# Peptides against a protein of PDB entry 5CWW, part 24

Target 1, 194 residues: chain A of PDB entry 5CWW
Amino acid sequence: VPKLQGPFDFDLNPEDEQDDEVELKDIYVIGEKPRVADLMRGEEEELEMMKEDQHNGLSLNIICLLSTSGQVKICLDIDGVEAQWLPPRSKNKRLFAPPPEPPSLLTFQTFDTLKPAEVTPDGWPMFSEDATSPYSFYVTHPAGITYISLTPWVFRLESELQSDSEAGTEFRIDLLAKGQGSERDRIFTQTRTQ

## One batch from the design tools (peptide; aimed at target 1 S59 I78)

Design b2_p18_5_s1 (made by RFdiffusion4, then SolubleMPNN; from b2_p18_5, 7 letters changed)
Fold by OpenDDE base, seed 4:
Structure b2_p18_5_s1 (fold): chain B 194 residues (1-194), chain A 18 residues (1-18)
Amino acid sequence: as target 1 above (194 residues)
Amino acid sequence: SRTDELAKKLAELVEKRK
């Protein structure tokens, strides 16, 4: 039986967000792609194909959270939360193992997809995938549809994660953190024809 | 700043994976 994972601790959660105020409605997970180094243990031919497909995704899971207000939180699974199976009920309750610290998510970016006036109690946003890109998705709401792409930073981050060189890493990471982050574009707005 | 903290956390992540 799959173990229910969570709750997650959010690292770098915006200070102004009281966790209690954000009602989550949807979750979108972008699974990690295997690291090139892990793939290099395979046949050389697969390695060459993977090098050519420079579009190797992030070697971290990305967890996107969507609130009722249309707020998107993009989080990185820094602890590598793998699918955990419930341990077999071995009777030996090691009583005293401190409960494993909940896995931490690093909040990379938080942004709104709805204007305050568009937020309604009966209108909840939902994630939907972009079939053309694993790192792009949509937030759909009765008021409108927002396209989101993580591509501006994901590949750069992966490059740093795979880099054998420490030279310039700090600088590039700083640029990544200070950048605009994810692409966001409202592609549709429902016009209320008065 | 939040961005500085993010940069730090990302750097730590990169170091940990290396």
Scores: peptide ipSAE 0.598, ipTM 0.946, DockQ to the pose 0.764
OpenDDE base, seeds 1, 2, 3, 5: peptide ipSAE 0.598, 0.598, 0.597, 0.597; ipTM 0.946, 0.946, 0.946, 0.946; seed 3 fails the geometry check

Design b2_p18_5_s2 (made by RFdiffusion4, then SolubleMPNN; from b2_p18_5, 7 letters changed)
Fold by OpenDDE base, seed 4:
Structure b2_p18_5_s2 (fold): chain B 194 residues (1-194), chain A 18 residues (1-18)
Amino acid sequence: as target 1 above (194 residues)
Amino acid sequence: SRTDQLAAKLAALVEKLK
């Protein structure tokens, strides 16, 4: 039986956001790329496909959270949250284990996809995938559709994760953190029928 | 600043995963 994961602890959550104030509507997970070591265990063909995909995805899971208000939170899974199965009932010893610390997510970026006037009680935003890019997705709402791409920072972060050298890492990470983060583009807005 | 904190956290993450 799969174990329900959560609640998540959000590291660097915006100060103005009390966790209780954000009603989550949807979650979009971008799985980590298989580690090269894991690929080496597979067929050579899969390794070649991943090498050819020059777009080496991030070696971290990305968890995107969407609120009822259209707020998107982009989080990095820093703890490596794996799908956990409920431990088989047999071992009594886990009853006394301190409750596992909730998995921590690093909040990379938070942004709104809707204007306050567009938020309606009956209008719920939803994630949808971009079939052409694993690091791009859409937020759909009756008021409009927003395209989101994580590409601007994901590959830079991955480059640092895969770098054998620490030279310049701090500088590049600083630039990454100070950058605009994810790309956002409102690709459709519902025209208010007067 | 939040960005500084983010940078620090990212740096720590990179260090951890290398």
Scores: peptide ipSAE 0.570, ipTM 0.941, DockQ to the pose 0.752
OpenDDE base, seeds 1, 2, 3, 5: peptide ipSAE 0.568, 0.569, 0.567, 0.567; ipTM 0.941, 0.941, 0.941, 0.940; seed 1 fails the geometry check

Design b2_p18_5_s4 (made by RFdiffusion4, then SolubleMPNN; from b2_p18_5, 6 letters changed)
Fold by OpenDDE base, seed 5:
Structure b2_p18_5_s4 (fold): chain B 194 residues (1-194), chain A 18 residues (1-18)
Amino acid sequence: as target 1 above (194 residues)
Amino acid sequence: SRIEELAKKLAELVERRK
């Protein structure tokens, strides 16, 4: 039986956000690209396709959260959350194992897709995938559609994760943290029919 | 600052993966 995972702790959540005020409407997960070593068990053709994809992917899961107000939170799975199964009822559950610390997500970036005037109580923003890129997606709302791309920083972060050199790493990470350069483009706005 | 803390967390992540 699959184990229910969560709740997750959010590290570096913006201080100004009272947890009680953010109603989540949707979740979008961008899975980590498999390591080449794990792919070696697959078909050679699948391996070649994945090698090309590995150069453009992140070795971390990305969790995107969408609120009723159209706010997007981009979170990184730094602990490597894996699917957990309920252990078989072995009789000797050591009752006193401290509850495992809940897995933490690192809040990388937060931004809005809607203007304050576009936020409605009946609005239901949703994620949808971009078939052309695993690190791009859309937020759809009755007021409009916003294109989002994580590609600008995903590549840079993966480069640091794979780098054997420590030279300049601190500086590049500082720039990454300051820039957070997700692309955001409103591709459609609904005209208010008078 | 939040940005400095984020940078620190990312740096720690990079170090753990090496």
Scores: peptide ipSAE 0.593, ipTM 0.946, DockQ to the pose 0.808
OpenDDE base, seeds 1, 2, 3, 4: peptide ipSAE 0.592, 0.593, 0.592, 0.591; ipTM 0.946, 0.946, 0.946, 0.945; seed 4 fails the geometry check

Design b2_p18_6 (made by RFdiffusion4)
Pose (drawn by RFdiffusion4):
Structure b2_p18_6 (pose): chain A 174 residues (1-35, 56-194), chain P 18 residues (1-18)
Amino acid sequence: VPKLQGPFDFDLNPEDEQDDEVELKDIYVIGEKPRNGLSLNIICLLSTSGQVKICLDIDGVEAQWLPPRSKNKRLFAPPPEPPSLLTFQTFDTLKPAEVTPDGWPMFSEDATSPYSFYVTHPAGITYISLTPWVFRLESELQSDSEAGTEFRIDLLAKGQGSERDRIFTQTRTQ
Amino acid sequence: SHREKVLTALKEALERNR
């Protein structure tokens, strides 16, 4: 039985989130690819409100187990800092009028690319893609350049990143 | 490392944008 890791702290998490934004209904994880795509796990979170949060696993989740009984507890040991994910982007997929209090939006994988996926909700369906942004970040991680890292990363963070488009809307039908 | 620098720079850039 491996150690339970969490609750993960969301670095740069949006402040003053509402109840239907904090409450999660679905989770979709795009695993890191071997060193074609991003060499990082991408953790996608879907709230009751239809809010989608794109998180990057900067630290890298790896195999962990609780300590054996052979280990003696040390008093001057530092407290274990909670695991962390980097909140890259957060965005709504529903208008306020489309949010149902007990709604169960769902993630769906795209057959052609793991970096594209869908959100389904009684209010409608939404297509989402992380490309080419995830490729641009991977290229910088593999960059052969001696310098310019901070400069190039600043442009990528200023980039709009993921794209999202509604493909279907259900009208006056719950 | 280069990778750590890139990811730190990304974190800092995201923080400045908020």

Design b2_p18_6_s2 (made by RFdiffusion4, then SolubleMPNN; from b2_p18_6, 6 letters changed)
Fold by OpenDDE base, seed 4:
Structure b2_p18_6_s2 (fold): chain B 194 residues (1-194), chain A 18 residues (1-18)
Amino acid sequence: as target 1 above (194 residues)
Amino acid sequence: SKRDKVLEALKKALEKKR
């Protein structure tokens, strides 16, 4: 029986605990796509076709966090939501299975969608999906709307995760991490008509 | 696994960016 994994207990790595309590207002989750290697264990010919269909999304869950200030944090679930099978009803209550450690989130990128002057106490930034891409979304706030796309790095990261070659991986990953990361475009700004 | 190596490399790369 598949275990319903409950709500993600985000152990946000407390390393950012020193920055002001970023009040989170919204969460946007992009579910992992199946790993090509896991799907293709039997059919070498379909592996070649699925390599061309590089439209296979990331084999990691992406968790986007949005603060009241319009800060977006893009996190990766690196532990993966392994399909936890319900442990067989062995009568021996292994009392001490530590609660499954909440998935470790790796912060890939943090950026602001609002200018400091646009941040208001009553501001309510929200995520909304892009119907045209699973790896693109909007942040809507009374001050404006920002388009975000993860496509610049997601496919490259997945390519590394699926690569049979370790050659140059560290270099490519370093470039990926140091790059601009996600695309961000302010598509609408509320003009205060005086 | 190769996957684990990629993830470790990513973690290290992001730590260096901070």
Scores: peptide ipSAE 0.602, ipTM 0.948, DockQ to the pose 0.677
OpenDDE base, seeds 1, 2, 3, 5: peptide ipSAE 0.600, 0.601, 0.603, 0.598; ipTM 0.948, 0.948, 0.948, 0.948; seed 3 fails the geometry check

Design b2_p18_6_s3 (made by RFdiffusion4, then SolubleMPNN; from b2_p18_6, 6 letters changed)
Fold by OpenDDE base, seed 2:
Order: structure tokens, then sequence, then C-alpha cells
Structure b2_p18_6_s3 (fold): chain B 194 residues (1-194), chain A 18 residues (1-18)
């Protein structure tokens, strides 16, 4: 029987410090790509396909959260949440290891896709995929459509995760965290014809 | 691991951004 996973703990969520209960409306998950080191244990023929794939993904799951107000949170699964199964009903009272601490999501970035005047009580923002890129997606709302791309930082983060060099890592990570983060572009706005 | 160090550095960097 699959084990239900969650709740997730949000590490470094700025809004968890604010009593403002953000009502979540949608979730968008970008699955992790396999680590190059895990693939290198395979046969030589996989090595050529991997060189192209080395730049094609993040070896962390990305969890995007969307609020009713059109706020997006980009979170990283740093613990690597794997599918958990309920242990077989073995008669042995093995001391239930304390339930594993809920997996922690690292909040990488938070931003709004709607202006305050566009937020409506009946508004239903939703995620939709970009068929051309696994690291790009849209937020759709009656007021408009926003394109989002994680590509500006995802590849840089993966490069650091795969690098054997410790030289300059802290500095580059600091720049990555302080940078503009995800690309965001409002590609459509619903004009209210007065 | 190197990976854990990167992730820790990222956590610290994001904390300082706040």
Amino acid sequence: as target 1 above (194 residues)
Amino acid sequence: SKRDKVLQALKEALRKKR
C-alpha cells in the first residue's frame, strides 16, 4: 500500500512568518532528472546521451505552489522525496521509528502573477505546462496569462550540484539566490471592455 | 557530501536574502 506523503514543511518560507493563511489553489511539480553520477554506473553507450542531458535538468524535484491571489512559490525538494510504502504487517513490534520528519521544501522564490486589482474572490488561477520546456509553465487566470521559466537558475544550480570543485561554490550560490530568479512575463491581459 | 554542502549554502544564501 502506498504511504501518503505530507504534510510538507516549508523551509525559509517568508510568508509562514506572516499570519496570512495563503489559500493554495494549484500545485505544479517538475520531477527531478537522474544524477549523472547515478547514470555513469551504466554502460559506455549511455555516456553520449548523458553529455547532452547533463544540461537538461535539475537533480531535485521542483514544487510550484499557486495561491488564490495568484502568488507563486517555487520550492525545491532538497530531501529527495521518494515513494514510500507501508511496511509489510510484520508481527514484530519493531519500535516504530519516529515518523520521519516531514520532508522539507526549500522556498527558492515567491512572486505574484496578478496585480491587486486583478485578484477576485471567484478567481481560479491554474498552472499549465509548456510543452516545449520542462522548466517553463504558465499561470492562467481570468485576468491574464503569465509565462514563467525556471531556466535562468536551474542549470546553474545543477552545475553546482554536479561540480566536484568547492572553489567559489558559496559565492556562486549566493549570486544565484540573490539574482532575479525565474523569468516572468505577462503574455496576455484580459481587457475589460467598458 | 558535496551536494549537501551546496544545498546548505543555498539555504544560507536564501536566508540572507530575506
Scores: peptide ipSAE 0.623, ipTM 0.953, DockQ to the pose 0.855
OpenDDE base, seeds 1, 3, 4, 5: peptide ipSAE 0.621, 0.620, 0.622, 0.621; ipTM 0.952, 0.952, 0.952, 0.952; seeds 1, 3 fail the geometry check

Design b2_p18_7 (made by RFdiffusion4)
Pose (drawn by RFdiffusion4):
Structure b2_p18_7 (pose): chain A 174 residues (1-35, 56-194), chain P 18 residues (1-18)
Amino acid sequence: VPKLQGPFDFDLNPEDEQDDEVELKDIYVIGEKPRNGLSLNIICLLSTSGQVKICLDIDGVEAQWLPPRSKNKRLFAPPPEPPSLLTFQTFDTLKPAEVTPDGWPMFSEDATSPYSFYVTHPAGITYISLTPWVFRLESELQSDSEAGTEFRIDLLAKGQGSERDRIFTQTRTQ
Amino acid sequence: SHREEVLEALKEALRRQR
């Protein structure tokens, strides 16, 4: 039985989130690819409100187990800092009028690319893609350049990143 | 490492934008 890791702290998490934004209904994880795509896990979170949050696993989740009984507890040991994910982007997929209090939006994988996926909700369906942004970040991680890292990363963070488009809307039908 | 630099730079860039 491996150690339970969490609750993960969301670095740069949006402040003053509403109840239907904090409450989660689905989770979709795009695993890191071997060193074609991003060498990082991408953790996608879907709230009751339809809010989607794209998180990057900067630290890297790896195999962990609780300590054996052979280990003696040390008083001057530092407290274990909670695991962390980097909140890259947060965006709504529903208008306020489309949010149902007990709605169960769902993630769906795209058959052609793991970096594209869908959100389904009684209010409608939304297509989402993380490309080419994830490729641009991977190229910088593999960069052969001696310098310019902070400069190039600043442009990528200023980039709009993921793209999202509604493909279907259900009208006056719950 | 270069990888750590890139990821820390990304974190700081995102912080400056918010």

Design b2_p18_7_s1 (made by RFdiffusion4, then SolubleMPNN; from b2_p18_7, 7 letters changed)
Fold by OpenDDE base, seed 4:
Structure b2_p18_7_s1 (fold): chain B 194 residues (1-194), chain A 18 residues (1-18)
Amino acid sequence: as target 1 above (194 residues)
Amino acid sequence: SKRDAVLQALKEALAKLR
């Protein structure tokens, strides 16, 4: 039987610990692509052709959180939420291994999709997928639609995760973190009919 | 693993921005 996974622990910025209970309205999950190393356990020879397809995704799950205010948090599943099966009902009172620590989500980036004046109590922002890109999506709100793309940093992060060399990794990761290179574009704004 | 090292580096890098 599949085990229900969760709750997730969020490694949120301590700045988010401020009393403004960020009411989450929606969650968007981008599933991980298989790691090259995991695919290599099979046929060594098909490896080069598979590399091109493998480089097109992140070997980590991405969890996007959307608040009522239109704030988006991009989180990475570092621990890897693998499909867990309920342990077989072995009659043996195996010492309850401490419940596996809930998967920790690392907050990579936080940004707003709405202006303060666009935030309404009844406003309900929602995620929607981009059928043309697995790492792009939309945030739809009555005030407007925002396009988001994670592509700029996803590729770089995966390149580091798959690299054989540790040389310069720290520097490149620091640049990646500082750049927070998600694309954000307001593609539609509801004009207030004066 | 190298992967773990990258993830740790990322965690540390993000923590420095907080």
Scores: peptide ipSAE 0.618, ipTM 0.953, DockQ to the pose 0.744
OpenDDE base, seeds 1, 2, 3, 5: peptide ipSAE 0.614, 0.615, 0.617, 0.615; ipTM 0.952, 0.952, 0.952, 0.952; seed 3 fails the geometry check

Design b2_p18_8_s1 (made by RFdiffusion4, then SolubleMPNN; its pose is not in this set)
Fold by OpenDDE base, seed 5:
Structure b2_p18_8_s1 (fold): chain B 194 residues (1-194), chain A 18 residues (1-18)
Amino acid sequence: as target 1 above (194 residues)
Amino acid sequence: TKKLAERLAALVERRKAE
């Protein structure tokens, strides 16, 4: 039986965001690139094709959270959270190890997809995938549709995670933290027919 | 932003040590 996981700790959550006031409406998970070496043990030809695809992804899960107000929070799974299963009913009272510290998500970026005047109490924004890119998606709300792409920073971050060189790493990480660089384009706006 | 950079740097260092 799958174990329910959570709560998650959000590292670097904006201090001004009372998390208790943010009503979440949807979640969108971008899985890490498959460890082809572990999955394709024995299929060399498929391994080569997937290695080309592996160069095009992040070795971290990305968790996107969407609020009623159309706020998007981009979080990185830095601890590598895996699916957990309920332990079999073994009678052995395993010594209560202190509950492990809750896994942390790193808040990378927070931004709005709606203008204040577009926010409604009954608004139900939702994520939808982009079939053309695993790192792009849409936020759909009655007021409009916003395209979001993480591609401007995802590949740069992966390059740092895979780099054997320490030269310039600090500088490039500082640029990533300052720029964050997600694309956000309103592709449709619902005109209120008066 | 400085704190974010520090967390990202720590993540990069951890991955290099693995």
Scores: peptide ipSAE 0.575, ipTM 0.941, DockQ to the pose 0.759
OpenDDE base, seeds 1, 2, 3, 4: peptide ipSAE 0.575, 0.575, 0.572, 0.574; ipTM 0.941, 0.941, 0.940, 0.941

Design b2_p18_8_s3 (made by RFdiffusion4, then SolubleMPNN; its pose is not in this set)
Fold by OpenDDE base, seed 1:
Structure b2_p18_8_s3 (fold): chain B 194 residues (1-194), chain A 18 residues (1-18)
Amino acid sequence: as target 1 above (194 residues)
Amino acid sequence: TAELAKKLAALVAKRKAE
C-alpha cells in the first residue's frame, strides 16, 4: 500500500497575502528522468544509447499546482522525495524518532492562466499532459486553454546540475532565476456571447 | 529572484557534492 506523504513545505512561496486562501484544484507531477545507471545494471550496450538520452529531462521531480483562480505554481522537489511504502510491521517501532522534517518544495515560478474577469467561483481548471513533451502541458478552463512549457529553463537547470565545472554556474543560475521562466501561450479563448 | 538564484545555486552545489 502506498504511504500517504506530506505535508510539504513551500520554500520561496511568494508572500501573497492570499496564499493561505488559495484553493488548489489540481496537481501535475513531472517525475525526474530515470537514472539509467541504476536501471541498466545488466546490459552494457543499452547503457551507451541511454546516456545520449540523459539530456532529455530534469533530475528533479517537478510539482505543478493549479488553483481555482487559474494560478499555476511550479515547484521543484529539492529533497528528492521518493515513493514510500508502508513499512512491514517490524516489531521494533523505535517510538521516539523525532518526526522527520517535512520535505520542502522550492517554488520556481508562479503565474496566472486566467484574467481576473475569467475567474469564476465554480471554475474547475485542470492540467492535461502534452503527449509530445514531458515538460509541456495544458491548463484547461471553461474560459480557455493555456499551453505551458517548462523547456526554456528545465534543460538549462539540468545542465548546471550535471556540470563538472563550477565556472560560470552562479552567473547562469542568476540568469535562469531572472528569466521569464516557463513559456505560456493561450491557445484558445472561449468567446463570451454577450 | 535573488533569493531564488541563491536557492538554486545551493541546490546545484549540493548535487555536485553528492
Scores: peptide ipSAE 0.558, ipTM 0.939, DockQ to the pose 0.759
OpenDDE base, seeds 2, 3, 4, 5: peptide ipSAE 0.556, 0.555, 0.552, 0.552; ipTM 0.938, 0.938, 0.937, 0.937

Design b2_p18_8_s4 (made by RFdiffusion4, then SolubleMPNN; its pose is not in this set)
Fold by OpenDDE base, seed 4:
Structure b2_p18_8_s4 (fold): chain B 194 residues (1-194), chain A 18 residues (1-18)
Amino acid sequence: as target 1 above (194 residues)
Amino acid sequence: VEELAKKLAELVERRKAE
């Protein structure tokens, strides 16, 4: 049986000035892609072919959170949260090790997909995947559909995570952090025909 | 933004040390 995991601590969570608890409605997880080197330890020949398909995804899980208001929060699983299974009910009272510190998620970006006037109490925004890209997805709401792509930064971040060189890393990371982040495009807006 | 850059840099360094 899968173990329920959480709560997660959010690192760099922007203090939403509004005391209003962001009501989450949906979660979208982009699983990490293993590093080719770790997968291919046994087959040298396939390693060369997979190096050419360098579009290896991020070696971190990405957790996207969606609020009722259409706010998207993109978080990185920096601690490498793995699927946990409930331990078999072995009666051995293993001393409650202090509950491990809850894993931290690094908030990479937060943005809105809805205009304030589009936010409704009964609004139910949802994530949906893009079948053409593992790092792109949609947020659907009665008011409209927003396309989101993480591709502008994901591959750059992965390049730094896999880099054997420290040269220029700090600079490139600074540029990544200061960049526009994810691509966001409202692809559909419901026109209320009066 | 500066804190994000710092945290990302720390992540990169940690990953390289592993």
Scores: peptide ipSAE 0.563, ipTM 0.938, DockQ to the pose 0.768
OpenDDE base, seeds 1, 2, 3, 5: peptide ipSAE 0.562, 0.563, 0.559, 0.560; ipTM 0.938, 0.938, 0.938, 0.938

## One batch from the design tools (peptide; aimed at target 1 S163)

Design b2_p19_1 (made by RFdiffusion4)
Pose (drawn by RFdiffusion4):
Structure b2_p19_1 (pose): chain A 174 residues (1-35, 56-194), chain P 19 residues (1-19)
Amino acid sequence: VPKLQGPFDFDLNPEDEQDDEVELKDIYVIGEKPRNGLSLNIICLLSTSGQVKICLDIDGVEAQWLPPRSKNKRLFAPPPEPPSLLTFQTFDTLKPAEVTPDGWPMFSEDATSPYSFYVTHPAGITYISLTPWVFRLESELQSDSEAGTEFRIDLLAKGQGSERDRIFTQTRTQ
Amino acid sequence: AEEHRKEVLEALKKALARS
C-alpha cells in the first residue's frame, strides 16, 4: 500500500473561489511522456460549475510509502510540507445561467491526442486542447540555448495557452 | 540538464505569478 499523497496544495490557485468552483466532479490526468508531448503530468480538474483547472506537476509525483516502524521519530525534524501542483490556467466552460446546482459535468478523452479532451454537461459539450502550448513548454525544457530562458518563458506564460470551443448547446432541455 | 529544467520551471512559476 503506497502512501496517500495529498491533499495537494494548488500553487497560484484563484482566490475567492465559489462553492461550485471548489467542489470537484471529475478529474482527468495526462501523464508525462518519456523523453511525443510534455515531460510533465497535467492534472485537469472539473468543478460542479463547469470550471476547468489545468495544473502542472512541477515537483513530479513519484513512488512513496509511509515510514517503517524501525524509524524513530525526531522532534527537531521539520513538518512535512504538503505536496503541490502549479495552477497554470483556470476557465469557465458554462455561462452562469447554465450552471445547475447539482450538475455532474464529465471529462472525455480525445481519440487523436491525449492533449485534447471534452467536457460534457446537460448545458452542452466543449472541446479543449492544450496544444501547441504544451509542445512549446517541452521545447523550452529541452532547449539547447545557453541563455534567454526567463525571457522565452515569460512569453509562453503570456501566451493564451489552451484553446476551448463549444461544439454543442442544449436549449431549454434539462 | 537537471539545473536547466529547474530554471525553466521556476521561471514559469514566476512568470505566472506576475500575471

Design b2_p19_1_s1 (made by RFdiffusion4, then SolubleMPNN; from b2_p19_1, 8 letters changed)
Fold by OpenDDE base, seed 1:
Structure b2_p19_1_s1 (fold): chain B 194 residues (1-194), chain A 19 residues (1-19)
Amino acid sequence: as target 1 above (194 residues)
Amino acid sequence: MEEKRQRVLQALKEALAKL
């Protein structure tokens, strides 16, 4: 049986965001790129065919959170949260192991998909995938649909994660943090029927 | 802003050290 995970601690949240007051409505998880070499360990012949399909992707899980207000929070799973299973009923709980520290999520970016006048208390925005890219998705709300793409920064971040050189890492990460974040485009707006 | 940068840098360094 899968174990319920959480709570998660959020690193780098804006000081002005009382996350405890934010009602979340949806979650969208972009899994890390498959480590084909780790998955195909022992199948060297299939490894060569799958190397061409090594989709350029991030080696970190991305967790997108969506609030009632249409706020999107893009979080990076730095700790590498793995799927947890309930222990078999027969294994004596180590009654004295401290609970593991809650995993932390690095808040990379927060932004709104709705204007203040479009926010409704009963709003139920939802994520939907883009079939053309694992790093693009839509936020659907009764007020409209917003396209979001993480591609402007994901590949640059991956290049830093794969860089063997510490030289200039601080500068390049500073450019990532200050650079253009996620692409965001309102592709549809619901016309208020008068 | 600088504190955010330092924590991102630290978190990324820690992530890199786990790879």
Scores: peptide ipSAE 0.172, ipTM 0.762, DockQ to the pose 0.099
OpenDDE base, seeds 2, 3, 4, 5: peptide ipSAE 0.168, 0.166, 0.163, 0.146; ipTM 0.759, 0.757, 0.754, 0.730

Design b2_p19_1_s2 (made by RFdiffusion4, then SolubleMPNN; from b2_p19_1, 6 letters changed)
Fold by OpenDDE base, seed 5:
Structure b2_p19_1_s2 (fold): chain B 194 residues (1-194), chain A 19 residues (1-19)
Amino acid sequence: as target 1 above (194 residues)
Amino acid sequence: MEEKRKRVLEALKEALAKL
């Protein structure tokens, strides 16, 4: 039986000083780039075909959180959250293992998809995938549809994770963190028919 | 690989904490 995971601790950006009780409405997960070499160990011919389809992707899971207000939080899974199963009902409670530390998510970016006047208490914004890119998606709300792309930073972060040199890492990460975040474009706005 | 990934992630956390 799968184990329910959570709560998660959030390492928030200091700009997220709004400890407002954010009611979450949806979650969108972008899985880490599969280590095809580890999955296809022994299938060299399938490894070559999958190398052509190896979309350059991030070696970290990305967790997107969507609130009632249309706020999006982009989180990085640093701990590598894996699927957990309930232990078999074996009578040996190891009474003295410290509780495992809760898994942490790093908040990389927070932004709004709605104007304050578009927010409704009964609003139920939802994520949907972009069939053209694993790092792009849509936020749909009754007020409109917003396109989001993580491509401006994902490939730069992956390049840093795969780098052989530690020289200038701190500077490149500082530029990544302070740089232009995710692309955001309102592709549709609902006209109120009077 | 794993030790380097850890150091980059620690630097990312530190950079985000300075914003």
Scores: peptide ipSAE 0.186, ipTM 0.767, DockQ to the pose 0.702
OpenDDE base, seeds 1, 2, 3, 4: peptide ipSAE 0.118, 0.171, 0.159, 0.168; ipTM 0.716, 0.755, 0.753, 0.753

Design b2_p19_1_s3 (made by RFdiffusion4, then SolubleMPNN; from b2_p19_1, 5 letters changed)
Fold by OpenDDE base, seed 2:
Structure b2_p19_1_s3 (fold): chain B 194 residues (1-194), chain A 19 residues (1-19)
Amino acid sequence: as target 1 above (194 residues)
Amino acid sequence: DEEKRKRVLEALKKALAKL
């Protein structure tokens, strides 16, 4: 049986965003891709095929949160939150290890998918996957559909995580943080026939 | 590699905190 995880702490929430009023409606998880170095520990011969695959994902979980207002929050799992399962009912009183500290998620980016006039109290925005990319998805709301892609920054972040060079890392990370370059495109808008 | 990843993530955290 899956173990319920949480609460999660959010690092770097803007103090000015009254997060206390943000009603979450949906969650979209992009699981981490395995690190090439962790895969290669056993198989020298598959090294050549996996070099092309080094650019296939981020070695961090991404947690996307969606509010009733159509606000999307992109969070990074820095601590490496693993899926937990309830221990089998084995009778051994294993010493209750103190509950692990609540995992922290790093807020990378926050943005709106709806205009203020499109927000409704009964609005139910939802995530849906993009079959063409693991780092792209849609937000569907009665007012419209928004395409989102994390690809502009995900691969750059992974390149920094895998880079052997320390030169310029701080500068490139600063640019990555400032750029917050998620692609956002409204592909459909519901025309109210007046 | 793990220490380097940690440094990159700390740099990211610091960069985001300055926004």
Scores: peptide ipSAE 0.598, ipTM 0.951, DockQ to the pose 0.857
OpenDDE base, seeds 1, 3, 4, 5: peptide ipSAE 0.593, 0.594, 0.594, 0.593; ipTM 0.950, 0.950, 0.950, 0.950

